# Peptides against a protein of PDB entry 3J47, part 77

Target 1, 121 residues: chain A of PDB entry 3J47
Amino acid sequence: IRLTNQLKSLKGLQSKLKDVVEYLDKVINKELPINHTILGKLQDVFNLLPNLGTPDDDEIDVENHDRINISNNLQKALTVKTNDELMVIYISNLVRSIIAFDDLIENKIQNKKIQEQRVKD

## One batch from the design tools (peptide; made by RFdiffusion4, then SolubleMPNN)

Design b2_p22_8_s2
Fold by OpenDDE base, seed 1:
Structure b2_p22_8_s2 (fold): chain B 121 residues (1-121), chain A 22 residues (1-22)
Amino acid sequence: as target 1 above (121 residues)
Amino acid sequence: TKELENLKKEIQELLEKVEKLL
């Protein structure tokens, strides 16, 4: 049950990150107008992401073996896990907001095109 | 443009990290 929920959360994150990349591609390609509120929230997400660098094996200060490491590694793993889970929730809510704004923007573009056609006729 | 491309790269790097964990 716990591993299946973690895998489901991680697959959810993967899907949502793909949705965000697709959104950014649409903005870069000028298919969508620049939404500074969405972009600002995306930047805030990255600033709140723990540096998911591989632990470069070069800054484990080797000086206190065996009882503090298990509690701190478990607490660090729980903190990372909780941060990853909160991140999935946050990105999922962000992507829902992006999709809702995309639909609103597309509706505004369509309405503008319809108005421009009515002025040419 | 350059800022959006940088943001896209940062998301792609995050995506690749998530894909390595799956």
Scores: peptide ipSAE 0.069, ipTM 0.689, DockQ to the pose 0.141
Fold by OpenDDE base, seed 3:
Structure b2_p22_8_s2 (fold): chain B 121 residues (1-121), chain A 22 residues (1-22)
Amino acid sequence: as target 1 above (121 residues)
Amino acid sequence: TKELENLKKEIQELLEKVEKLL
């Protein structure tokens, strides 16, 4: 049950990230106007994510000590699990911001269509 | 333009990381 819910949440995130890429492509192609409120919310999302672009600088060669590693491996496993749990919380806030963003895009597309209809009439 | 391309790249890198976890 818990793993199935995490996998479902991660698949939901994957779909929403694809929707954001498609939106950015429409803005780059000038099909949609630049919305600074939208770009600001996307930037806030990246500022909340722990640096997904740092290469793991955790290849520090620690040659020597085969008896301190079991306590550090449990702390590292707890830290990785806490980072994954924090990542899921940040992702959930991200998805909420992206849903509110999709609603704002849809409302702007609808308002633009209504304005284009009013100019044709 | 350059800022939008950087933001697109950062979202693509995030998407690839999510795909590696699935």
Scores: peptide ipSAE 0.066, ipTM 0.687, DockQ to the pose 0.141
Fold by OpenDDE base, seed 4:
Structure b2_p22_8_s2 (fold): chain B 121 residues (1-121), chain A 22 residues (1-22)
Amino acid sequence: as target 1 above (121 residues)
Amino acid sequence: TKELENLKKEIQELLEKVEKLL
Protein backbone atom coordinates (compact mmCIF):
# COMPACT_ATOMS: atom_id res chain seq x y z
CA ILE B 1 0.00 0.00 0.00
CA ARG B 2 2.59 2.71 1.02
CA LEU B 3 5.02 1.80 -1.84
CA THR B 4 2.13 1.74 -4.38
CA ASN B 5 1.05 5.20 -3.19
CA GLN B 6 4.66 6.50 -3.49
CA LEU B 7 4.92 5.05 -7.04
CA LYS B 8 1.53 6.60 -7.94
CA SER B 9 2.68 9.99 -6.54
CA LEU B 10 5.96 9.77 -8.51
CA LYS B 11 4.03 8.92 -11.73
CA GLY B 12 1.80 11.92 -11.00
CA LEU B 13 4.93 14.09 -10.60
CA GLN B 14 6.31 12.76 -13.92
CA SER B 15 3.05 13.69 -15.72
CA LYS B 16 3.01 17.18 -14.17
CA LEU B 17 6.69 17.81 -15.04
CA LYS B 18 5.83 16.93 -18.68
CA ASP B 19 2.95 19.45 -18.52
CA VAL B 20 5.40 22.12 -17.21
CA VAL B 21 7.88 21.36 -20.06
CA GLU B 22 5.01 21.70 -22.58
CA TYR B 23 3.98 24.99 -20.94
CA LEU B 24 7.56 26.34 -21.15
CA ASP B 25 7.76 25.30 -24.84
CA LYS B 26 4.55 27.27 -25.52
CA VAL B 27 6.04 30.31 -23.70
CA ILE B 28 9.38 29.99 -25.61
CA ASN B 29 7.46 29.69 -28.92
CA LYS B 30 5.46 32.86 -27.96
CA GLU B 31 2.25 30.77 -27.94
CA LEU B 32 1.68 31.93 -24.31
CA PRO B 33 2.59 35.22 -22.57
CA ILE B 34 5.42 35.18 -20.02
CA ASN B 35 4.06 34.84 -16.49
CA HIS B 36 6.80 35.95 -14.08
CA THR B 37 4.84 34.58 -11.07
CA ILE B 38 4.86 31.05 -12.57
CA LEU B 39 8.54 31.31 -13.59
CA GLY B 40 9.64 32.68 -10.18
CA LYS B 41 7.87 29.85 -8.32
CA LEU B 42 9.38 27.24 -10.71
CA GLN B 43 12.84 28.70 -9.97
CA ASP B 44 12.12 28.54 -6.19
CA VAL B 45 11.33 24.82 -6.64
CA PHE B 46 14.73 24.13 -8.29
CA ASN B 47 16.60 26.12 -5.62
CA LEU B 48 14.98 23.81 -3.02
CA LEU B 49 15.86 20.53 -4.82
CA PRO B 50 18.89 18.79 -3.29
CA ASN B 51 21.71 18.01 -5.70
CA LEU B 52 20.55 14.61 -6.89
CA GLY B 53 24.13 13.32 -7.10
CA THR B 54 24.86 11.49 -10.32
CA PRO B 55 25.25 7.74 -9.51
CA ASP B 56 28.64 8.00 -11.32
CA ASP B 57 30.35 9.62 -8.26
CA ASP B 58 30.34 6.06 -6.76
CA GLU B 59 33.41 5.08 -8.92
CA ILE B 60 35.89 7.54 -7.27
CA ASP B 61 35.90 5.91 -3.76
CA VAL B 62 36.63 2.24 -4.75
CA GLU B 63 40.42 2.52 -3.98
CA ASN B 64 40.59 3.47 -0.23
CA HIS B 65 40.54 0.88 2.57
CA ASP B 66 37.86 -1.40 4.15
CA ARG B 67 37.82 0.45 7.55
CA ILE B 68 36.85 3.82 6.04
CA ASN B 69 34.11 1.91 4.17
CA ILE B 70 32.01 1.06 7.28
CA SER B 71 31.97 4.64 8.67
CA ASN B 72 31.57 6.06 5.13
CA ASN B 73 28.87 3.45 4.29
CA LEU B 74 26.97 4.45 7.45
CA GLN B 75 27.51 8.17 6.70
CA LYS B 76 26.74 7.52 2.98
CA ALA B 77 23.67 5.44 3.95
CA LEU B 78 22.62 8.27 6.32
CA THR B 79 23.44 10.87 3.61
CA VAL B 80 21.66 8.83 0.88
CA LYS B 81 18.74 8.23 3.27
CA THR B 82 18.72 11.93 4.25
CA ASN B 83 19.01 12.87 0.55
CA ASP B 84 16.13 10.45 -0.28
CA GLU B 85 14.05 11.73 2.69
CA LEU B 86 14.80 15.35 1.69
CA MET B 87 14.04 14.42 -1.94
CA VAL B 88 10.62 13.02 -0.85
CA ILE B 89 9.90 16.22 1.17
CA TYR B 90 11.02 18.44 -1.73
CA ILE B 91 9.09 16.31 -4.27
CA SER B 92 6.01 16.64 -2.01
CA ASN B 93 6.42 20.44 -1.87
CA LEU B 94 7.12 20.47 -5.63
CA VAL B 95 3.94 18.44 -6.30
CA ARG B 96 1.89 20.89 -4.17
CA SER B 97 3.43 23.84 -6.06
CA ILE B 98 2.91 22.16 -9.48
CA ILE B 99 -0.76 21.33 -8.66
CA ALA B 100 -1.27 25.04 -7.91
CA PHE B 101 0.43 25.81 -11.27
CA ASP B 102 -1.61 23.22 -13.20
CA ASP B 103 -4.81 25.09 -12.34
CA LEU B 104 -3.15 28.40 -13.31
CA ILE B 105 -1.63 27.01 -16.57
CA GLU B 106 -4.91 25.35 -17.60
CA ASN B 107 -6.83 28.57 -16.82
CA LYS B 108 -4.31 30.58 -18.93
CA ILE B 109 -4.45 28.09 -21.86
CA GLN B 110 -8.28 28.11 -21.78
CA ASN B 111 -8.41 31.93 -21.55
CA LYS B 112 -6.04 32.18 -24.55
CA LYS B 113 -8.10 29.68 -26.62
CA ILE B 114 -11.26 31.69 -25.82
CA GLN B 115 -9.50 34.94 -26.83
CA GLU B 116 -8.17 33.41 -30.12
CA GLN B 117 -11.70 32.15 -30.94
CA ARG B 118 -13.11 35.66 -30.29
CA VAL B 119 -10.50 37.18 -32.68
CA LYS B 120 -11.44 34.68 -35.46
CA ASP B 121 -15.11 35.45 -35.11
CA THR A 1 14.69 33.81 -23.88
CA LYS A 2 18.03 32.33 -22.62
CA GLU A 3 16.75 32.20 -19.00
CA LEU A 4 13.57 30.35 -20.14
CA GLU A 5 15.69 27.84 -22.09
CA ASN A 6 17.89 27.28 -19.01
CA LEU A 7 14.78 26.76 -16.82
CA LYS A 8 13.39 24.32 -19.42
CA LYS A 9 16.70 22.42 -19.38
CA GLU A 10 16.64 22.18 -15.55
CA ILE A 11 13.04 20.82 -15.67
CA GLN A 12 14.03 18.28 -18.35
CA GLU A 13 16.99 17.13 -16.19
CA LEU A 14 14.63 16.75 -13.20
CA LEU A 15 12.14 14.84 -15.38
CA GLU A 16 14.90 12.44 -16.54
CA LYS A 17 15.94 11.87 -12.89
CA VAL A 18 12.31 11.11 -11.94
CA GLU A 19 12.03 8.74 -14.93
CA LYS A 20 15.18 6.86 -13.73
CA LEU A 21 13.53 6.38 -10.30
CA LEU A 22 10.39 4.86 -11.86
Scores: peptide ipSAE 0.068, ipTM 0.693, DockQ to the pose 0.111
Fold by OpenDDE base, seed 5:
Structure b2_p22_8_s2 (fold): chain B 121 residues (1-121), chain A 22 residues (1-22)
Amino acid sequence: as target 1 above (121 residues)
Amino acid sequence: TKELENLKKEIQELLEKVEKLL
C-alpha cells in the first residue's frame, strides 16, 4: 500500500514535469506568450529544492579529534532528520505548485487551440 | 531566451532523476 502510493505519486510528478517541459518548449518557440507569473513561481520552486547535487563534490574535510563526536552525532542525526523533514515539506509545496501550474498550462493550451480554430472558420 | 533554456534544462534534469527512481 505505502510503496504503491509513493509510485503513483512519483508517476504523477513525472507526468506534470513533462507538461512543464512541453510548456517551456512552446514558450521558447514563441508558440505561447511568456507568462511571468508561471515562470517566476517555477523558478521559486527550483530555488526551494536543496541542491540535489550528489554528496560527493565539495565540502567537509572533518579532520579533527575524538572528543566532540557524541554531541555532533546527535546534532548531525537531528540535522539530517530535520533536513529530511524540511525536504518533505518543500517537495510537498513544490508538488502543490506544479499541480496548480498544470491547470494553468492546460487552460492556456486549450484557449490557444480554441482561438486558432475560430480564426480558421 | 537563455534563462528559459536554462530553466528547461533544470526541469529535464529533475525529470531524468524522477525517471531513474521509477
Scores: peptide ipSAE 0.065, ipTM 0.682, DockQ to the pose 0.136

Design b2_p22_8_s3
Fold by OpenDDE base, seed 1:
Structure b2_p22_8_s3 (fold): chain B 121 residues (1-121), chain A 22 residues (1-22)
Amino acid sequence: as target 1 above (121 residues)
Amino acid sequence: INELENLKKEIKELLEKVEKLL
């Protein structure tokens, strides 16, 4: 149950990030007007994301002491798990911001269609 | 324009990280 809900939330995030990329492509291609409120909310989201540094592949220094390895693997697993849990919390706030953003995009697309109809009449 | 491309890049990098976790 917990793992299935996390996987469902992560798939939901993946879908929403794709929708945001598609929106940005439409804005870049001038298909949609620039919305500074939307862009500001996206920037606020990125400022709240922890620096997802690449795991530096440079701390495979091999050698010394079986008791330090269990504590460091548990602390590294707890730090990775805490980073994943923090990421899921930030992602949950991101998803809420993206839902409010989707409603704003849909409202803007509808308003553009209404304006294009009014210019054709 | 440059800020939108940077924002798009950051979203793609986040998307790739999410895809590596799936």
Scores: peptide ipSAE 0.075, ipTM 0.685, DockQ to the pose 0.140
Fold by OpenDDE base, seed 5:
Structure b2_p22_8_s3 (fold): chain B 121 residues (1-121), chain A 22 residues (1-22)
Amino acid sequence: as target 1 above (121 residues)
Amino acid sequence: INELENLKKEIKELLEKVEKLL
């Protein structure tokens, strides 16, 4: 159940990211007008993504010595749990922003098709 | 134009990462 729901959510994210790429291609090709509100929300989405690009540049050298290891394990466990909880809240807000962005893309594509039909009649 | 192409590239890289997890 949990794994199937995670896979379904990830497939949903994949579909929405494809729709975003297609929208950006249409804007780059001048097929759609630039919508600064859509682009600004998309930039906000990426600026909020923690750098998923390098697991290798934040070796915070915890070089320091022997004697606070029991309080630090509970605080590290609480910090990991809080980081995981903040990450879930963050991903949830990201997904909501992507869904709201996709609805705006679809509405703009539909409105353009309706206008193109009205100019042919 | 260059900013939109950069944003498109970043989304493609994210999409490829999501595709590798599926």
Scores: peptide ipSAE 0.065, ipTM 0.677, DockQ to the pose 0.109
Fold by OpenDDE base, seed 3:
Structure b2_p22_8_s3 (fold): chain B 121 residues (1-121), chain A 22 residues (1-22)
Amino acid sequence: as target 1 above (121 residues)
Amino acid sequence: INELENLKKEIKELLEKVEKLL
């Protein structure tokens, strides 16, 4: 039961992350307008993501040193499949943020599909 | 544009980690 529920929750997270990637691809390709509310919520998710850093931002903000250590521990927790409390907090915040704009993403994707169909007819 | 591509890359890296957990 517990393992099946964890697997189901991770599959749900995987699906929602794919929907976010599809949304961002449509914004990058100029198929959808930039939505600052969605982007702000995504940025909040990544600011709550302690640095999945590309190794190329050499801006040592001294205020982030504790966040960087929490980051490396959280990234290690995800990689090592550890039941780290920080991993649970992080995934919970990520899922909460994704749910908060899920309806907005889906509505924008659907509205675009309806407009594209109306131009073909 | 570059910030959105970076954001997309980070989401894909997270997605790949979730896939390795499954």
Scores: peptide ipSAE 0.091, ipTM 0.702, DockQ to the pose 0.142
Fold by OpenDDE base, seed 4:
Structure b2_p22_8_s3 (fold): chain B 121 residues (1-121), chain A 22 residues (1-22)
Amino acid sequence: as target 1 above (121 residues)
Amino acid sequence: INELENLKKEIKELLEKVEKLL
């Protein structure tokens, strides 16, 4: 049960990261205005990721329902020029999601490398 | 501009790590 929920959450994170890449492409292409608050929060993601290998975040059980709503709402916020405030909320929820999965990502990358080495030997 | 391109690159690298796990 826990592992299946983590995999579902990781798929949700993948979708949200794609939405963020699309946002940055629209900002680079001048299709959206530069929002320094959003960009600052995106930078905070990368500054926080290396530091969050601390074992105490086993309790971000953000209900699976809220995570699907957040991805769909982020994609909607990317299409509506007038909702910079909603975008900031969704990016803040993305940051919290990335934080909660950093340890899972690192552990699985290490396990995959070990398996790929064992198949070559 | 250069900071936005760097941030985009870092997010793409994170996305690729997540995709390799799925």
Scores: peptide ipSAE 0.056, ipTM 0.666, DockQ to the pose 0.118

Design b2_p22_8_s4
Fold by OpenDDE base, seed 1:
Structure b2_p22_8_s4 (fold): chain B 121 residues (1-121), chain A 22 residues (1-22)
Amino acid sequence: as target 1 above (121 residues)
Amino acid sequence: LRELEELKKEIKELLDKVEKLL
């Protein structure tokens, strides 16, 4: 049950990261206007991401006894895992907000085009 | 534009890491 929920959360993150990439492609292609509030929130997400880049083997101080290391490694692994789960939830809520803003912007662009057509007729 | 491409790159790298964990 717990592992299946984590896999579902991670699949949910994967889907949402794809949605963010698609949103950024629409902004890059000038299909959507630049929304500085969305971009700022995306940057805030990256600043809150634990550096998933490397277990830098360079800050595990190789000094102190096997019993404290197992408890600290388990607590560090649980803290990292909990931070990753909270991060998935946070990104998830941000992407929902981004999609809702995308839909709002698209609706505003469509409404503007409809108004510009009505002024030409 | 440059900052958006950098942000896109970082999100894609994050996506590729998430895909390796699945």
Scores: peptide ipSAE 0.031, ipTM 0.610, DockQ to the pose 0.141
Fold by OpenDDE base, seed 3:
Structure b2_p22_8_s4 (fold): chain B 121 residues (1-121), chain A 22 residues (1-22)
Amino acid sequence: as target 1 above (121 residues)
Amino acid sequence: LRELEELKKEIKELLDKVEKLL
């Protein structure tokens, strides 16, 4: 149950990140107007991301191999476990922010269609 | 424009990380 909900949330995040990329492509292609409030909220989201280790940070810790392994394995295991729990909370807040954002885009599109109809009557 | 391309790059890197976790 918990793992299935985490996988469902992660798949939901993947879908919503694809929707955000598609939105940014439409903004870059000038198909949609730049919304600075949207971009600011996306930037705030990225600034609040716990540093999902760049794949390149694995090269700097290779030189102190023999006296730190027990303290670093416990601290790395505690940091990984705490980071995974914080990441789930963070992903949940991110998904909620992206849903509220999707609803705001849809409401803006609907309001534009209603205004275009009122100008034709 | 440059900031939007940078933001797109960061989102794509995050998406690729999420895809590796799935």
Scores: peptide ipSAE 0.024, ipTM 0.605, DockQ to the pose 0.115
Fold by OpenDDE base, seed 4:
Structure b2_p22_8_s4 (fold): chain B 121 residues (1-121), chain A 22 residues (1-22)
Amino acid sequence: as target 1 above (121 residues)
Amino acid sequence: LRELEELKKEIKELLDKVEKLL
């Protein structure tokens, strides 16, 4: 149940990140006006990212770790668990920020579409 | 414009990280 909910939340996050990329492409292409409130919320999302070391930084730490193997197993289990718990808390806050952002994008796209219809009528 | 392209790049890097976790 918990793992299935985490996987579902991560798939939801993936979909919403694609929607954010598509929104930014529309803003870059001047199809949508720049919204500083939207961009500020995106920056807040990035500033909350734990430095998710590339899997290569975790492998560089694993190759150096084959020589210090009793006090570091508890600290590594606590650091991996703390990184996983921080990653889950972070992904949860990120998902909430992105949902609130997606609702704002959708509301702005709808408002623009209504305004463009009113200018054609 | 430059800042928007940089922000887009950073979001794509995040998307790729999330895709590797799925």
Scores: peptide ipSAE 0.026, ipTM 0.618, DockQ to the pose 0.139
Fold by OpenDDE base, seed 5:
Structure b2_p22_8_s4 (fold): chain B 121 residues (1-121), chain A 22 residues (1-22)
Amino acid sequence: as target 1 above (121 residues)
Amino acid sequence: LRELEELKKEIKELLDKVEKLL
């Protein structure tokens, strides 16, 4: 149940990130007008991403040899658990921001189509 | 224009990271 819900949420995030890329392509190609409010919200979304350090960039602490091995396993387990819990909170807030952004993109695309139809009639 | 291309690149990199986790 928990893993299936996480996978469903991550698939939803993937779909919405694709919609954001498609929107940016339309803006770059001048198919849609630049909206600074939309772009500002995207920048805010990226600034709220935790540094997804590559798993390789946090390996610069393997040089303190041999005397604190019982406290470190609990602290490492608590740090990993806390990092995973914080990551889930950040991803959840990110997903909410991206959904609210996607609704704004869809609204802008629809309003443009309605205006283009009214100019052809 | 350049800032939009940079933002698009960052979103693609994030998308590729999400795709590797799925």
Scores: peptide ipSAE 0.029, ipTM 0.617, DockQ to the pose 0.111

## One batch from the design tools (peptide; made by RFdiffusion4, then SolubleMPNN)

Design b2_p23_1_s1 (from b2_p23_1, 16 letters changed)
Fold by OpenDDE base, seed 1:
Structure b2_p23_1_s1 (fold): chain B 121 residues (1-121), chain A 23 residues (1-23)
Amino acid sequence: as target 1 above (121 residues)
Amino acid sequence: KEKLIKEMQKVIDKLKELLKQLQ
């Protein structure tokens, strides 16, 4: 039961991450205006990714190691069974940030549709 | 499990690339 629920939650997270990619593609294609609040929350999601280091992985400098280490630490946190509690806290914070981002995207799409309707009336 | 993690990583990497194109 617990593992099936974790896999279902992870699939839900994957769907929301795809919706975020589609939103960013629309912003790049100038189909939607840039929203700094949305971009700030996306930055907060990425700034939460390094906090998966154990407190004992001291400061390894250099702008190219962080992308590979963050990718590997997320993959390790999702694969390694030895800290289920920190994995749950991390996934919960990541999911909360992605939900709060998805709600902003939806609210912006709805507000645009309402404005386009008001300009036609 | 492993396939889903690899697909999530690919989506995260694409999000980082798209964020870099907006900055």
Scores: peptide ipSAE 0.041, ipTM 0.554, DockQ to the pose 0.063
Fold by OpenDDE base, seed 2:
Structure b2_p23_1_s1 (fold): chain B 121 residues (1-121), chain A 23 residues (1-23)
Amino acid sequence: as target 1 above (121 residues)
Amino acid sequence: KEKLIKEMQKVIDKLKELLKQLQ
């Protein structure tokens, strides 16, 4: 049950990253105006990404075949676990930043509606 | 403009749901 939920959450994240890419493509294609506030928040997002440890740290040659493998497997398991915990903290902070941005957008829409009413009176 | 706002709200609602699944 817990592993299936983690896999579902990861697939949900992958779908959202695709939605972000589609948004960026629409901005690149000039279909949407560049919003520097969205772009700045997205940059803050990328800067807070835990370094998914480069798969290249597994190619340091150590010809010591049986006792070091258990220690390295434990260290790799601890590193993966730490990266998963950091990823959860990161996604939590990301979602908080996006909620704060939603509130900013809603406030901007409300202010625009108030201005449009004042021009009609 | 209004369609874009509705699409953004759907993204935010899905993000709130993912946050609840991670906690």
Scores: peptide ipSAE 0.033, ipTM 0.646, DockQ to the pose 0.025
Fold by OpenDDE base, seed 5:
Structure b2_p23_1_s1 (fold): chain B 121 residues (1-121), chain A 23 residues (1-23)
Amino acid sequence: as target 1 above (121 residues)
Amino acid sequence: KEKLIKEMQKVIDKLKELLKQLQ
């Protein structure tokens, strides 16, 4: 039972990774525009990949060292190529934070007006 | 006061449109 559930979860992850590769190929070929939300989530995943290459288990397999080097080179290649893309993500997150703050101010103003009306009735 | 609120709303609407053009 436990092993069957782990295998099902791994197959689900493999399917999602395949969909991400197909998306990246379409973006590279200029068939699709870059979705910054998908790219930001992919960057978050790649930033976690170096931590997946450190097993808390003392098995120095040569295969894990090559995966760590590939992951570190990928993270570095991301960091260098993404200076402009990270700036777009940073600006997008800043704009979202400003919009959410405006919505909170508007909700507070509306709630205050409703309270002032209830005190006059 | 009302003029300032209208100017702020115009800035927020422009930021929403720019965010949509980046997505």
Scores: peptide ipSAE 0.035, ipTM 0.632, DockQ to the pose 0.012
Fold by OpenDDE base, seed 3:
Structure b2_p23_1_s1 (fold): chain B 121 residues (1-121), chain A 23 residues (1-23)
Amino acid sequence: as target 1 above (121 residues)
Amino acid sequence: KEKLIKEMQKVIDKLKELLKQLQ
C-alpha cells in the first residue's frame, strides 16, 4: 500500500513537470510572453533540488561517461536512506513550488484567452 | 520504481535545457 501511494504521487509530480515543459515550449515558440515571475519560481524549483549538477563543487573524476553522473545525483538523493527527513522537506518544497507554478500558468492562459475574447468583441 | 524515476529525470533535464534557452 505505501509503495503504491508513493508511485501514484510520483506519477502526479511527473504530469505537473510535463505541463511545465509544455508551457516553456510555448514561451520559446513565442506563443506565450516570457513571465519573469514564472521563470523565478522555476529557478526556485531547481535551487530546492539537492545539487542537480552545476559544475562548481569539488569532486574530481576526470574520465568517461557524460550521461550517467547527473542522473545519479537525483537518483542517489532518492535512494540514499541516510537523510529521508531532509529529502521529504526538499520534495515538499519542490512540489509546493511546482503547484504555485501551475497556478501561474493557468492564470496566464486564462488571462490571454480573456484578452483574445475582448479583441473579438 | 526505477523506470518512473528515470522518466522524471528526463523531464527535469528537459526543463533545465529549456531554462538555458530562455537565459
Scores: peptide ipSAE 0.023, ipTM 0.577, DockQ to the pose 0.062

Design b2_p23_1_s2 (from b2_p23_1, 12 letters changed)
Fold by OpenDDE base, seed 5:
Structure b2_p23_1_s2 (fold): chain B 121 residues (1-121), chain A 23 residues (1-23)
Amino acid sequence: as target 1 above (121 residues)
Amino acid sequence: KEKLIKEMQEVIKKLEELLKKLE
């Protein structure tokens, strides 16, 4: 049950990302005007993405002494746990931003179709 | 502006590829 719901949510997110790519292609091709509200929400998505371009080259210092290792392992474990907890908060905000972005894309596509119909009448 | 939109699209395509590797 939990895994099936996660897979369904993941497929839903994949479909929304596809709609974003198709929207950006239409903007690049000048088929749609740049919408600053849509672009702003996409920037909010990027600001919530961890920098995928730093491998943590935190080679934090392989040098010196068997008494610092227990405090550093507990602090590293707490920092990893805090990072994982922060990552869940960032992912939750990211998902909210993607949903609210998809709704804006769909509303803009619908409004364009309505205008194109009114020009044919 | 157009360069930024292309960079944004490339990151979204990378995210789609990562999600596809998770399926």
Scores: peptide ipSAE 0.093, ipTM 0.699, DockQ to the pose 0.244
Fold by OpenDDE base, seed 4:
Structure b2_p23_1_s2 (fold): chain B 121 residues (1-121), chain A 23 residues (1-23)
Amino acid sequence: as target 1 above (121 residues)
Amino acid sequence: KEKLIKEMQEVIKKLEELLKKLE
């Protein structure tokens, strides 16, 4: 049950990211006007992304630290725990921002379709 | 403006690829 719900949530997030890419393609192709509210929310998303540094930069700092006992394990455990807790907070805020952004995209696409129908009628 | 939108789209594509590696 828990794992199936996590996989379902991940697939839902993947679908929403695809909708974001498709929206940005329409903006790049000038099929949609630039919406400053949508772009502002997407900037908020990027400001909440942890530095997606290559795993290689974080491994280089881990290999140099094999030489100071006990006090550093508590600081490392607190730093790793704080980093993991901060990462969970950032991901949670990111996911909320992506959901709110997807709802804004859907509402904007629907409003455009309604306007295009009203111009054809 | 257009350069920024392309950069934003590239980061989202990287995020989609990362999420696909977690599946």
Scores: peptide ipSAE 0.102, ipTM 0.708, DockQ to the pose 0.245
Fold by OpenDDE base, seed 2:
Structure b2_p23_1_s2 (fold): chain B 121 residues (1-121), chain A 23 residues (1-23)
Amino acid sequence: as target 1 above (121 residues)
Amino acid sequence: KEKLIKEMQEVIKKLEELLKKLE
């Protein structure tokens, strides 16, 4: 029963992620206007994700504005992409740990029921 | 803006692929 509810919740999350991909695809294809409220909420989700490492490099040099902005936007995009990849690994390990913890709880409940049955017999 | 939306879409696709590997 509990495993079936977890699989149902996981399928519900998968359906919501699919709806977000389809929405972003329509925005990329210019079929829908960019909704700043939806984009802001998605950014808030990404900002709640563990930012694995850039030490403080927002201080150096106002004088190479076009090549440094392309390199910093590419580095920031690569850092965001790498952070998002590491986060996807982190969430997968977290979900696996939660599933394993739930299986341990269910096994403990089953073992308790088996002991209670053996004491009644 | 379009680059950020593509990056967000790629992350969500990777999350979907991982959820599918947990099924």
Scores: peptide ipSAE 0.096, ipTM 0.672, DockQ to the pose 0.253
Fold by OpenDDE base, seed 3:
Structure b2_p23_1_s2 (fold): chain B 121 residues (1-121), chain A 23 residues (1-23)
Amino acid sequence: as target 1 above (121 residues)
Amino acid sequence: KEKLIKEMQEVIKKLEELLKKLE
């Protein structure tokens, strides 16, 4: 039950991130005007994200001392596990913010489509 | 303005890739 709800929430988040990318593409292509309220809230989202460093840019300085390795492996394991657990919490808070944007994006796209129909009649 | 929107889009694409690695 808990795992199935987490997977359903994750799929819901992926769909909403796709809708945000498609909205930003329409703004880049000048099909939609820049909405400062949507961009401001998206900046607030990015300020809450941990720095998504690729795992490939931490110089593992493999130099010196057989007594630091046990405390560093436990601290690295705790840091990786804590980073994964915090990442799930940040993603969950991000989901709530993205849901509120999807509703605004959908309402704005629908309102534009209704206006374009009214100008063709 | 257009540079900032492209940077924001690249961060969202990185988030989509990370979420895909969690499946």
Scores: peptide ipSAE 0.082, ipTM 0.676, DockQ to the pose 0.256

